# Designs tried in a protein design run: peptides against a protein of PDB entry 3HUF. Part 207

Target 1, 320 residues: chain A of PDB entry 3HUF
Amino acid sequence: MWIIEAEGDILKGKSRILFPGTYIVGRNVSDDSSHIQVISKSISKRHARFTILTPSEKDYFTGGPCEFEVKDLDTKFGTKVNEKVVGQNGDSYKEKDLKIQLGKCPFTINAYWRSMCIQFDNPEMLSQWASNLNLLGIPTGLRDSDATTHFVMNRQAGSSITVGTMYAFLKKTVIIDDSYLQYLSTVKESVIEDASLMPDALECFKNIIKNNDQFPSSPEDCINSLEGFSCAMLNTSSESHHLLELLGLRISTFMSLGDIDKELISKTDFVVLNNAVYDSEKISFPEGIFCLTIEQLWKIIIERNSRELISKEIERLKYA

## One batch from the design tools (peptide; made by RFdiffusion4, then SolubleMPNN)

Design b2_p26_5_s1 (from b2_p26_5, 10 letters changed)
Fold by OpenDDE base, seed 4:
Structure b2_p26_5_s1 (fold): chain B 320 residues (1-320), chain A 26 residues (1-26)
Amino acid sequence: as target 1 above (320 residues)
Amino acid sequence: KEEEEKKLEEEEEKWEKEREKEEEEE
């Protein structure tokens, strides 16, 4: 989201979030959803137009800002951004920090980008929420991204957490739910005067972990917890691979269960399968190797004695 | 949502028209 602040009390000492939309900036406007009052005698009644675009798909992957357009409203002294005069047709900016000078005002408006990117675990929830979140200047998507700051967990009562949720937790993404998204949608008016009134997701995240026994106390409890073990993985999602890497596993990949030879079995402690292959091929598992799903592995990893538990299961199958 | 963006555009167009009138009257 874009946040503006200014020196010399020209914004009344307030910070403001600029959501996607258009803003008339000037001395003789009233602060509302589409107007920014700037208190200086050197500023025109109506001085500039700020237009914040909705986030692009690229912004979700890069964590880049929503495009910030500045147009001078034919003022006598013009408008400058980063010491450059704004062109007659307006200029667009993708820099994370903008220093906006209105006319001869000795004080500048400072605009800065606060990164927030929300990943969704399922397309249905993305379809429901994406447009609201985009209107808040929040990039949204389904795929894993290094720019993601938040992850929406789907609350299915009595279901195991998804691989996406497990990975989001281990990579220290803030896990949120629909209740946080509902609250986030209501803040658009309240944050006009004070950008600090933006709701913190950390309380939502703490409540999710506290109320769900499928989460460990911290990501650090699981990161590298299986260091020194080796697994073979069927070519699954990238998230599954990255999850196993974060556990400290040495990973070998295979394309089919038929590719699991005696040599691979001799070097591998266990085989990780997706649910579909696990359920369809239970009868055809190679003898002498422990096969499990990621969800079954997760149930072991969240235990304090995970290394002992997994060692015991590996031994049980080697001597059976 | 398109209706909220469209309402914002319509409010801006109204304000631009009111401003054009105020600038013609000054």
Scores: peptide ipSAE 0.028, ipTM 0.547, DockQ to the pose 0.040
Fold by OpenDDE base, seed 2:
Structure b2_p26_5_s1 (fold): chain B 320 residues (1-320), chain A 26 residues (1-26)
Amino acid sequence: as target 1 above (320 residues)
Amino acid sequence: KEEEEKKLEEEEEKWEKEREKEEEEE
């Protein structure tokens, strides 16, 4: 989201969030959802127009700002952004930091981008929330991104957390839920005058972890917890592979259960399967190998003695 | 500083009045 602050109390000492939309900026406007009052004698009554675009799909992957357009409203002294005069038709900016000078005002409006990018685990939840979040200037999507700051877990009562949620947790992404999204939808009016009133997602995250026994105390408890073990997995998802890598596993990939030969069995401690393959092929599992789902593996790795537990299961099946 | 600010304000007010006249003449 864009936040503006200003020097010399020209914004009355307040920080303001600018959501996607159009703002008239000037001396003789009243602060509201579409107007920014600036208190200086050197500023026109209606001086500039700020237009913030909704996030693009590219912004979701880059964590770049919503496009910030500045137009001078035909003022005598013009408008500058980063010491450059704004063109007659307006200019567009993708920099994360903007110093906006209105006319000959000795103080600048400082605009800065607070990066927030929300990944969804569930396409139905994305469809429900994406429009509202985009209107807050928050990029949204389903795919993993290095720009992702927050992850919305799917709340299914009594279900195991998804691989996406597991990976988001280990990647140290802030996990949030629908309650946080609902809270975000209510703050839009209150944050106009004070950008500090934006809700902290870390509190929501802490509550999710505390109240759900499917999470370890920290990502660090699981990262490299299985170092020295080897697994084989079906080449099904990138997220599953990255999750197993974060556990410190040596990973071999295979295309079918028929590719699991005696040589592979000798080099691997266990086989990781998706739920569909696990349920359909349970009768045809190779003898002498420990096969489990990612969800079953997760239940082991969240335990404090995960290495001992997995070793016992491996031994139990090798000697059975 | 106050005299410079006042001069700038007077220059902006003149510019606004010139634009209002141009819009009334079109």
Scores: peptide ipSAE 0.181, ipTM 0.783, DockQ to the pose 0.240
Fold by OpenDDE base, seed 3:
Structure b2_p26_5_s1 (fold): chain B 320 residues (1-320), chain A 26 residues (1-26)
Amino acid sequence: as target 1 above (320 residues)
Amino acid sequence: KEEEEKKLEEEEEKWEKEREKEEEEE
């Protein structure tokens, strides 16, 4: 989201969130959802127009800001952004930091991009929330992104957490739910005068972890917890591979269960399978190695003695 | 500083009145 602050008292010492939309900026306007009052004698009554676009698909992957357009409203002294005069037709900016000078005002408006990018695990929830979140200037998507700051957990009562949720947790993203999204949708008018009124996602996250026994206390409890162990998995470009890497596992890949030969077994402590392969092929697993799903592995990894549990299971099968 | 700021205000108010007059004459 875009946040504006200013030097001196020209914004009354307050920070403001700018959502996608159009704003008239000047001395003789009243602060509302489409106007920004600036208190300075050296600016016009109506000085500039700011237009913030909704997020692009690219912004979800890059963590780039919503496009910020500035137009001077035919003022005597013009408008500058980052020490450059704004062109007659207006200019568009994709920089994360903008210093906006209105006329000869000795104080600048500082606009900065606060990164907030929400990944969804469920396409139906994305379809429900994407439009509203984009109107808040929040990029949204389903695919993993290095720009992701928040992850929406699907609350299915009695289900195991998904691989996406596990991976999001280990990546130290803030896990949120639909209740937080609902709260975000209500703040648009209240944050005009005080950007600090934005809901704290970290409190929502703490409550999710506290109330769900499928999470460890911290990502640090699981990161590299399986260092020194080796696994084999299907050669899939999936969040599962990255999850296993974050556990500190050495990963070998195979294309089919038939590729699990004696050489691979000799180098591998266990085989990780997806649910479909596990359920269909459990009767034909290779001898001398144990196979498990990511969800079964997760149930072990959240235990304080995860290394001992895995070691015991490996030993059990070597002597069976 | 206060005299310079007042002069800038008077220059802006003059410019605004000139524009308001041009818009009324169109």
Scores: peptide ipSAE 0.179, ipTM 0.782, DockQ to the pose 0.216
Fold by OpenDDE base, seed 1:
Formats: sequence, structure tokens, C-alpha cells
Structure b2_p26_5_s1 (fold): chain B 320 residues (1-320), chain A 26 residues (1-26)
Amino acid sequence: as target 1 above (320 residues)
Amino acid sequence: KEEEEKKLEEEEEKWEKEREKEEEEE
């Protein structure tokens, strides 16, 4: 989200979130959803127009800012952004930090981008919330991104957490739920005067982790917990691969159970399958190898003695 | 800091008076 602050109390000592939309900036405007009052004698009654675009798909993957357009409203002294005079037709900016000078005002408006990108695990939830979040200047998507700061957990009562949720947790992404999204949808008016009123997702995250026994105490308890073990990964997602890498596993990728020969069995501690393959092929599993789903693996990993548990299961199947 | 702020305030007050004159000449 874009946040503005200014020196010399020209913004009344307040920080303001700018959502996607158009703002008239000047001395003789009243602060509202489309106006920014700037208190300086050197600023025109109506000085500039700020236009913030909605997030692009690229912004979700890069964590880049919503495009920020500045137009001077035909003022005597013009408008500058990052020491450059704004052109007559206006200019657009993708820099994360903008120093905006209105006329000859000695104080600048500082606009900075606070990165917030929300990944969704469920396409239906994305479809429900994306429009509202985009109107807050928050990029949203389904695919993993290095720019993701938050992850929306799908609350299915009584189900295991998804691979996406497991991976988001290990990546130290802030896990949130629909209750937090509802709260975010209500803050749009309250944060006009004070950007600090933006709800902290960390409290929501702490509550989710505390109340769900499917999470370990920290990501660090699981990261590299399986270092030295080797697995064969069959027909799984890229997220599944990255999850297994974060566990410290050596991974061999295969397309079918038919690719598992005696040589591979001798070098592999266990086979990781997706749920569909596990359920369909359970009768045809190779003898002498431990086959499990990622969800079953996760249940072992969250235990304090995960290495001992896995070792016991591997041994059990070698002697069966 | 306080002396710089006071100089800035005096410059702003000069600028307001110049602008009031320009608004009266239009």
C-alpha cells in the first residue's frame, strides 16, 4: 500500500494510506477519500492530482508498488517528484519511494510503498476477496511468489492443512484467515487520518498458530529437520517440491510408481505421493519402501522427535 | 532545527503575501 507522510506538519503530523483512486491535493481541500489537504502557504488551493492505479499481476510477483500518477493542476511553480518537474500531461512512477514537492514548499510529501501481497490457497476465496483487496492496493494471486507477505489459509473444519499452508508457514509468510480479510475490508475509512490504524496481521497469525495443533511452534523446528534423508517425489506440485527442499530432503522426481526400481528403492528412504496417487495406487506400492502423502509426512514433521519417527517407519517396512 | 523552521515559516509568509497579490491582479 502507498503511505504518505510529510515534513513540517504540512500533513498535520499524520501518515495516510493512499488506496487506488484519484486524489486532489491542495491547501483548500478537505481531507476525504478523494482529497488530501496540505497545510502550507506556498501550496495552491488545488495543486496536484494523485492517481493510484490498482495492482497489476506483475506487482503480485515482484512486490512492486501500484502505479502512482502525479499531475500538476496548472500551478505557477509546478510539481516535482524526485527532483524532476512533472510534465504537463502528468507522469507515472513505479519507484517505491517518491519525494513530492508541491511548488516551492520547503517541505516534501514522502510517499513510500509498504509491500503487502496476499496469496490465496483456494481459487474460490481469491474470487471472493480479490476485488476488495485490489481496491486497497493489495496484489493478490494463487501461485507462490517470493513477494508474498501473507497467505490465506482455507479453513476446512476437521481437514489437514494444505501443502500451500505448510509451505507458506515454512517460508515464514504471515498466515491469515477470512476473519482478517473481513477486518481489512472495514478499515478503508478509518486509515485516512492515521496509517497506524491498519490492522496487524501478526496477531491474527499468532492466534491461528496457537489454536491449531497442526502447526509446530516455529518454522525453524521443521526447516532442515529431515536433513540426510532421501525421498522420491511422484507427481506432485512445485510447491510440494519446494516444501520437501525446505525440510532438507534429497529429492528425486518421478512421473509414475512404475519408475521405481530396486536401485531407486535402495537409495531412497521413502516415497512422497499426492493424495490421488496414494489412494489409487495403495495396493500396488513397491515392497520394502515407505510410501506416504505430504500430509502424512507433515504430521510426522510437526512432532519433536520427527527424525526418530521417520526412522522407525522406514525400519518397519524394511523388515516386513 | 528551530532556527531553520523559523526561517521556513518566514519564507512561507512571504510567499503567501506574494500569492495574495497575484490573486488580486487576476
Scores: peptide ipSAE 0.107, ipTM 0.712, DockQ to the pose 0.095; fails the geometry check

Design b2_p26_5_s2 (from b2_p26_5, 11 letters changed)
Fold by OpenDDE base, seed 3:
Structure b2_p26_5_s2 (fold): chain B 320 residues (1-320), chain A 26 residues (1-26)
Amino acid sequence: as target 1 above (320 residues)
Amino acid sequence: KEKEEKELEKEEEEWEKEKEEKEKLE
């Protein structure tokens, strides 16, 4: 989201969040959802127009800012952004930091981009929330992205956490739920005057982890916990592969259970399967190899003695 | 500094009037 601040009390000492939309900036406007009052005698009554665009799909993958357009409203002394005069038709900016000088005002408006990019685990939840979050200047999507700062966990009561949730946790992404999204929507009007009223997602995250026994205390408890073990995985999910890498596993990939030969079995401690393949092919599993789902593996990994547990299961099936 | 700010305010008010006069002549 864009946040503006200014020196010399020209913004009355307040920080303000700018959501996607259009703002008239000037001396003789009243602060509201479409106006920013700036207190200086050297600033025109209506000095500039700020237009913030909704996030693009590219912004979701890059963590880049919503496009910030500045237009001078035909003032005597013009408007500058990053010491450059704004063109007559307005200029658009994708920089994360903007120093906006209105006319000859000795104080600048400092606009900075606070990165927030929300991944959803569930398409239905994305469909429900994406429009509202985009109107807050928050990029949203389903696909994994290195720009992702927050991950929306699907709250299905009594279900195991998804691979996406497991991976988001190990990546140290802030896991949130629908309650945080509701809270975020509620504060929209209050943060216009005070950007500090923006809800802290870390509190929501801490509460999720504390109240759900499917999470370890920290990602560090699981990262490299299976270092030295080797697995084979059906090449179905990039997130599953990256999850297993974060566990410290050596990973071999295969396309079908028929590709699991004696050589692969000799080099592999266990095979990781998705639920559909595990349930359908359980009768046709290769002899002498331990096959499990990612969810079954996760249940072992969250235990304090995960290495001992996995070793016992490997030994049990190699000698069965 | 306060004198300079008042001079700048006056210069901007003069510019606003000049624009309003041009817009009336066009």
Scores: peptide ipSAE 0.227, ipTM 0.819, DockQ to the pose 0.266
Fold by OpenDDE base, seed 2:
Structure b2_p26_5_s2 (fold): chain B 320 residues (1-320), chain A 26 residues (1-26)
Amino acid sequence: as target 1 above (320 residues)
Amino acid sequence: KEKEEKELEKEEEEWEKEKEEKEKLE
């Protein structure tokens, strides 16, 4: 989201969030959802127009700012951004930090980008929330991105968490739920004059982790917890591979259960399968190897004695 | 500083009046 602050008292000492939209900036405007009052004698009554665009798809992957357009409203002394005079037709900016000078005002408006990028695990929830979140200047998507700061978990009562949720947790993204999204939707008007009133997602995350036994206490409890073990995985998803890698596993990939030969079995401690293959192929599992799903593996990993549990299960099948 | 601010304010007010006069003549 864009946040503006100013030197001196020209913004009344307040930090303001600028959501996507158009703002008239000047001395004789009243602060509201479309106006920014600046208290200076050195600026015009209506001095500039700020336009913040909604996030692009590219912004979701890069964590870049919403485009910031500045137009001078034909003032005597003009408008500058980063010491450069704004052109007559206005200029657009993608820098994360903007120093905006209105006319000869001795104080600058400092605009800075605070990154917030929300990944969704569920396409239906994305469809429900994306428009509203984009209107907050928050890029949204389904695909994994290095720019993601938050991950929306779908609350299905009694279901296991998804691989996406597991990976998001290990990647140290802030996991949130629909309750946080609902809260975000209610605070939009309250944060106009005070950016500090933005709800803290970390509280929501702490509550999710505390109240759900499907999460370990921290990602650090699971990262490299299986170092020294080797697995074979059906090549299903990049997220599944990255998840197993974060556990410290040495991973071999295969395309079918028929590709699991004696050599692979000799080098592999266990086989990780997706739910569909696990359920369909239970009768045809290779002898002498431990086969489990990612969800079954996760249930072991969240235990404090995960290494001992896996070792016992491997031994049970090797000596049976 | 106060004199300079008042001079700038006056210059902006004069410019605003010139714009309003131009818009009335168009």
Scores: peptide ipSAE 0.229, ipTM 0.821, DockQ to the pose 0.244
Fold by OpenDDE base, seed 5:
Structure b2_p26_5_s2 (fold): chain B 320 residues (1-320), chain A 26 residues (1-26)
Amino acid sequence: as target 1 above (320 residues)
Amino acid sequence: KEKEEKELEKEEEEWEKEKEEKEKLE
């Protein structure tokens, strides 16, 4: 989201969130959803137009800002952004920090980008919420991204958490739910005057973790918890691979169960399979190797004695 | 400072008037 603030009293000492939309900025405008009053005698009644675009798909992967357009409204002294005069037709900006000078005003409006990128675990929830969140200047998507700040957990009552949720948790992404999204949809009017009124997702996250026994107390309890163990996995999911890496596992990949030879078995403590392969191929598993799903592995990892539990399962199957 | 601000205000008000006059003549 874009946030504006200014030195002195030109913005009445308030910080403001700018959502996607158009704003007239000037001395003789009243603060509302489309106007920003600036209190200075040295600026025009209607000085500039700010236009913030909705986020692009690229912005979800980069964590880049919504495009910020500035147009001078044919003022005597013009408008500058980052010490450069705005062109007659207006200019667009993708920088995360904008120093906006209105005419000869001694104080500048500082616009800065607060990154918020929301990943969804399922396409149905993305389809439901993406439009509303984009209108808040929040990039949204399904795929893992290094720019993701928040992850929407799919609340299926009584289901195990997904691999996406597990990975988001270990990445220290703030896990949120539909209740937080609902709250975000209501704040648009209240945050016009005070950007500090943005809801804290950490409270939502703490409540999710506290109320769900499928989460460990912290990501740190799981990160590198399986250091020194080796696994093999079917090369099906990058997210699953990254999850296993965060557990500290040495990972070998294979293309089919038939590729699991004696050499691979000798170097591997256990095999991680997806649910479909585990259920279909359970009878054809190689002898002398422990095979499990990611969800079964997760149930072991969340236990305080995870290393001992894994060791016992490995031993049980090597000597069976 | 206060004199300079008043002068800038006056200069901007003059420009706004000149603009309004041009827009009326076109």
Scores: peptide ipSAE 0.231, ipTM 0.823, DockQ to the pose 0.327
Fold by OpenDDE base, seed 1:
Structure b2_p26_5_s2 (fold): chain B 320 residues (1-320), chain A 26 residues (1-26)
Amino acid sequence: as target 1 above (320 residues)
Amino acid sequence: KEKEEKELEKEEEEWEKEKEEKEKLE
């Protein structure tokens, strides 16, 4: 989200969130959803127009800002952004920090990008919330992104957490739920005058973890917890691969269960399967190897004695 | 500072009047 602040109390000492939309900036406007009052005698009644675009798909992957357009409203002294005069038709900016000078005002409006990028685990939830979140200037998507700051957990009551949720947790992404998204939808008006009124997702995250026994106390309890073990997995999910890497596993990939030969069995401690393959092919599992799902593996790794539990399961099947 | 701000305010008010006059002539 874009946040503006200013020196010399020209914004009344307040920080303001700018959502996607158009704002008239000037001395003789009243602060509302489309106007920014600036208190200076050296600025025009209507000085500039700010236009913030909705986030792009690229912004979701890069964590880049929503495009920020500035147009001077034909003022005597013009408008500058980062010491450059704004062109007659306006200019667009993708920098994370903008110093906006209105005419000869001795104080600048400082605009900065606060990174917030929400990944969804469920496409139906993305479809439900993406429009509203984009109108807050929040990039949204389904795929893993290095720019992801928040992850929406799919609440299926009584089910195991998804691989996406597991990976988001280990990646130290702030896990949120639909209740937080509902709260975000209500703040748009309250944060116009004070950007500090933006809800803290960390409190939501703490409550989710505290109330769900499927989470370890910390990601650090699981990261590299299986260092020294080797696994094989189907080459079907990049997210599953990255999850297993974060556990410290040496990973071999295969294309089908038929590729699990004596050589692969000799160099791997266990095989990780997706639920569909596990359920359909459990009768045809190779002898002498431990096969499990990621969800079954997760139930083991959240235990304090995860290494001992894995070792016991491996031994049980080698001597059976 | 206060004198300079008043001069700037006056210069902008003059520019706004010149605009209003141009818009009336178009």
Scores: peptide ipSAE 0.233, ipTM 0.824, DockQ to the pose 0.249

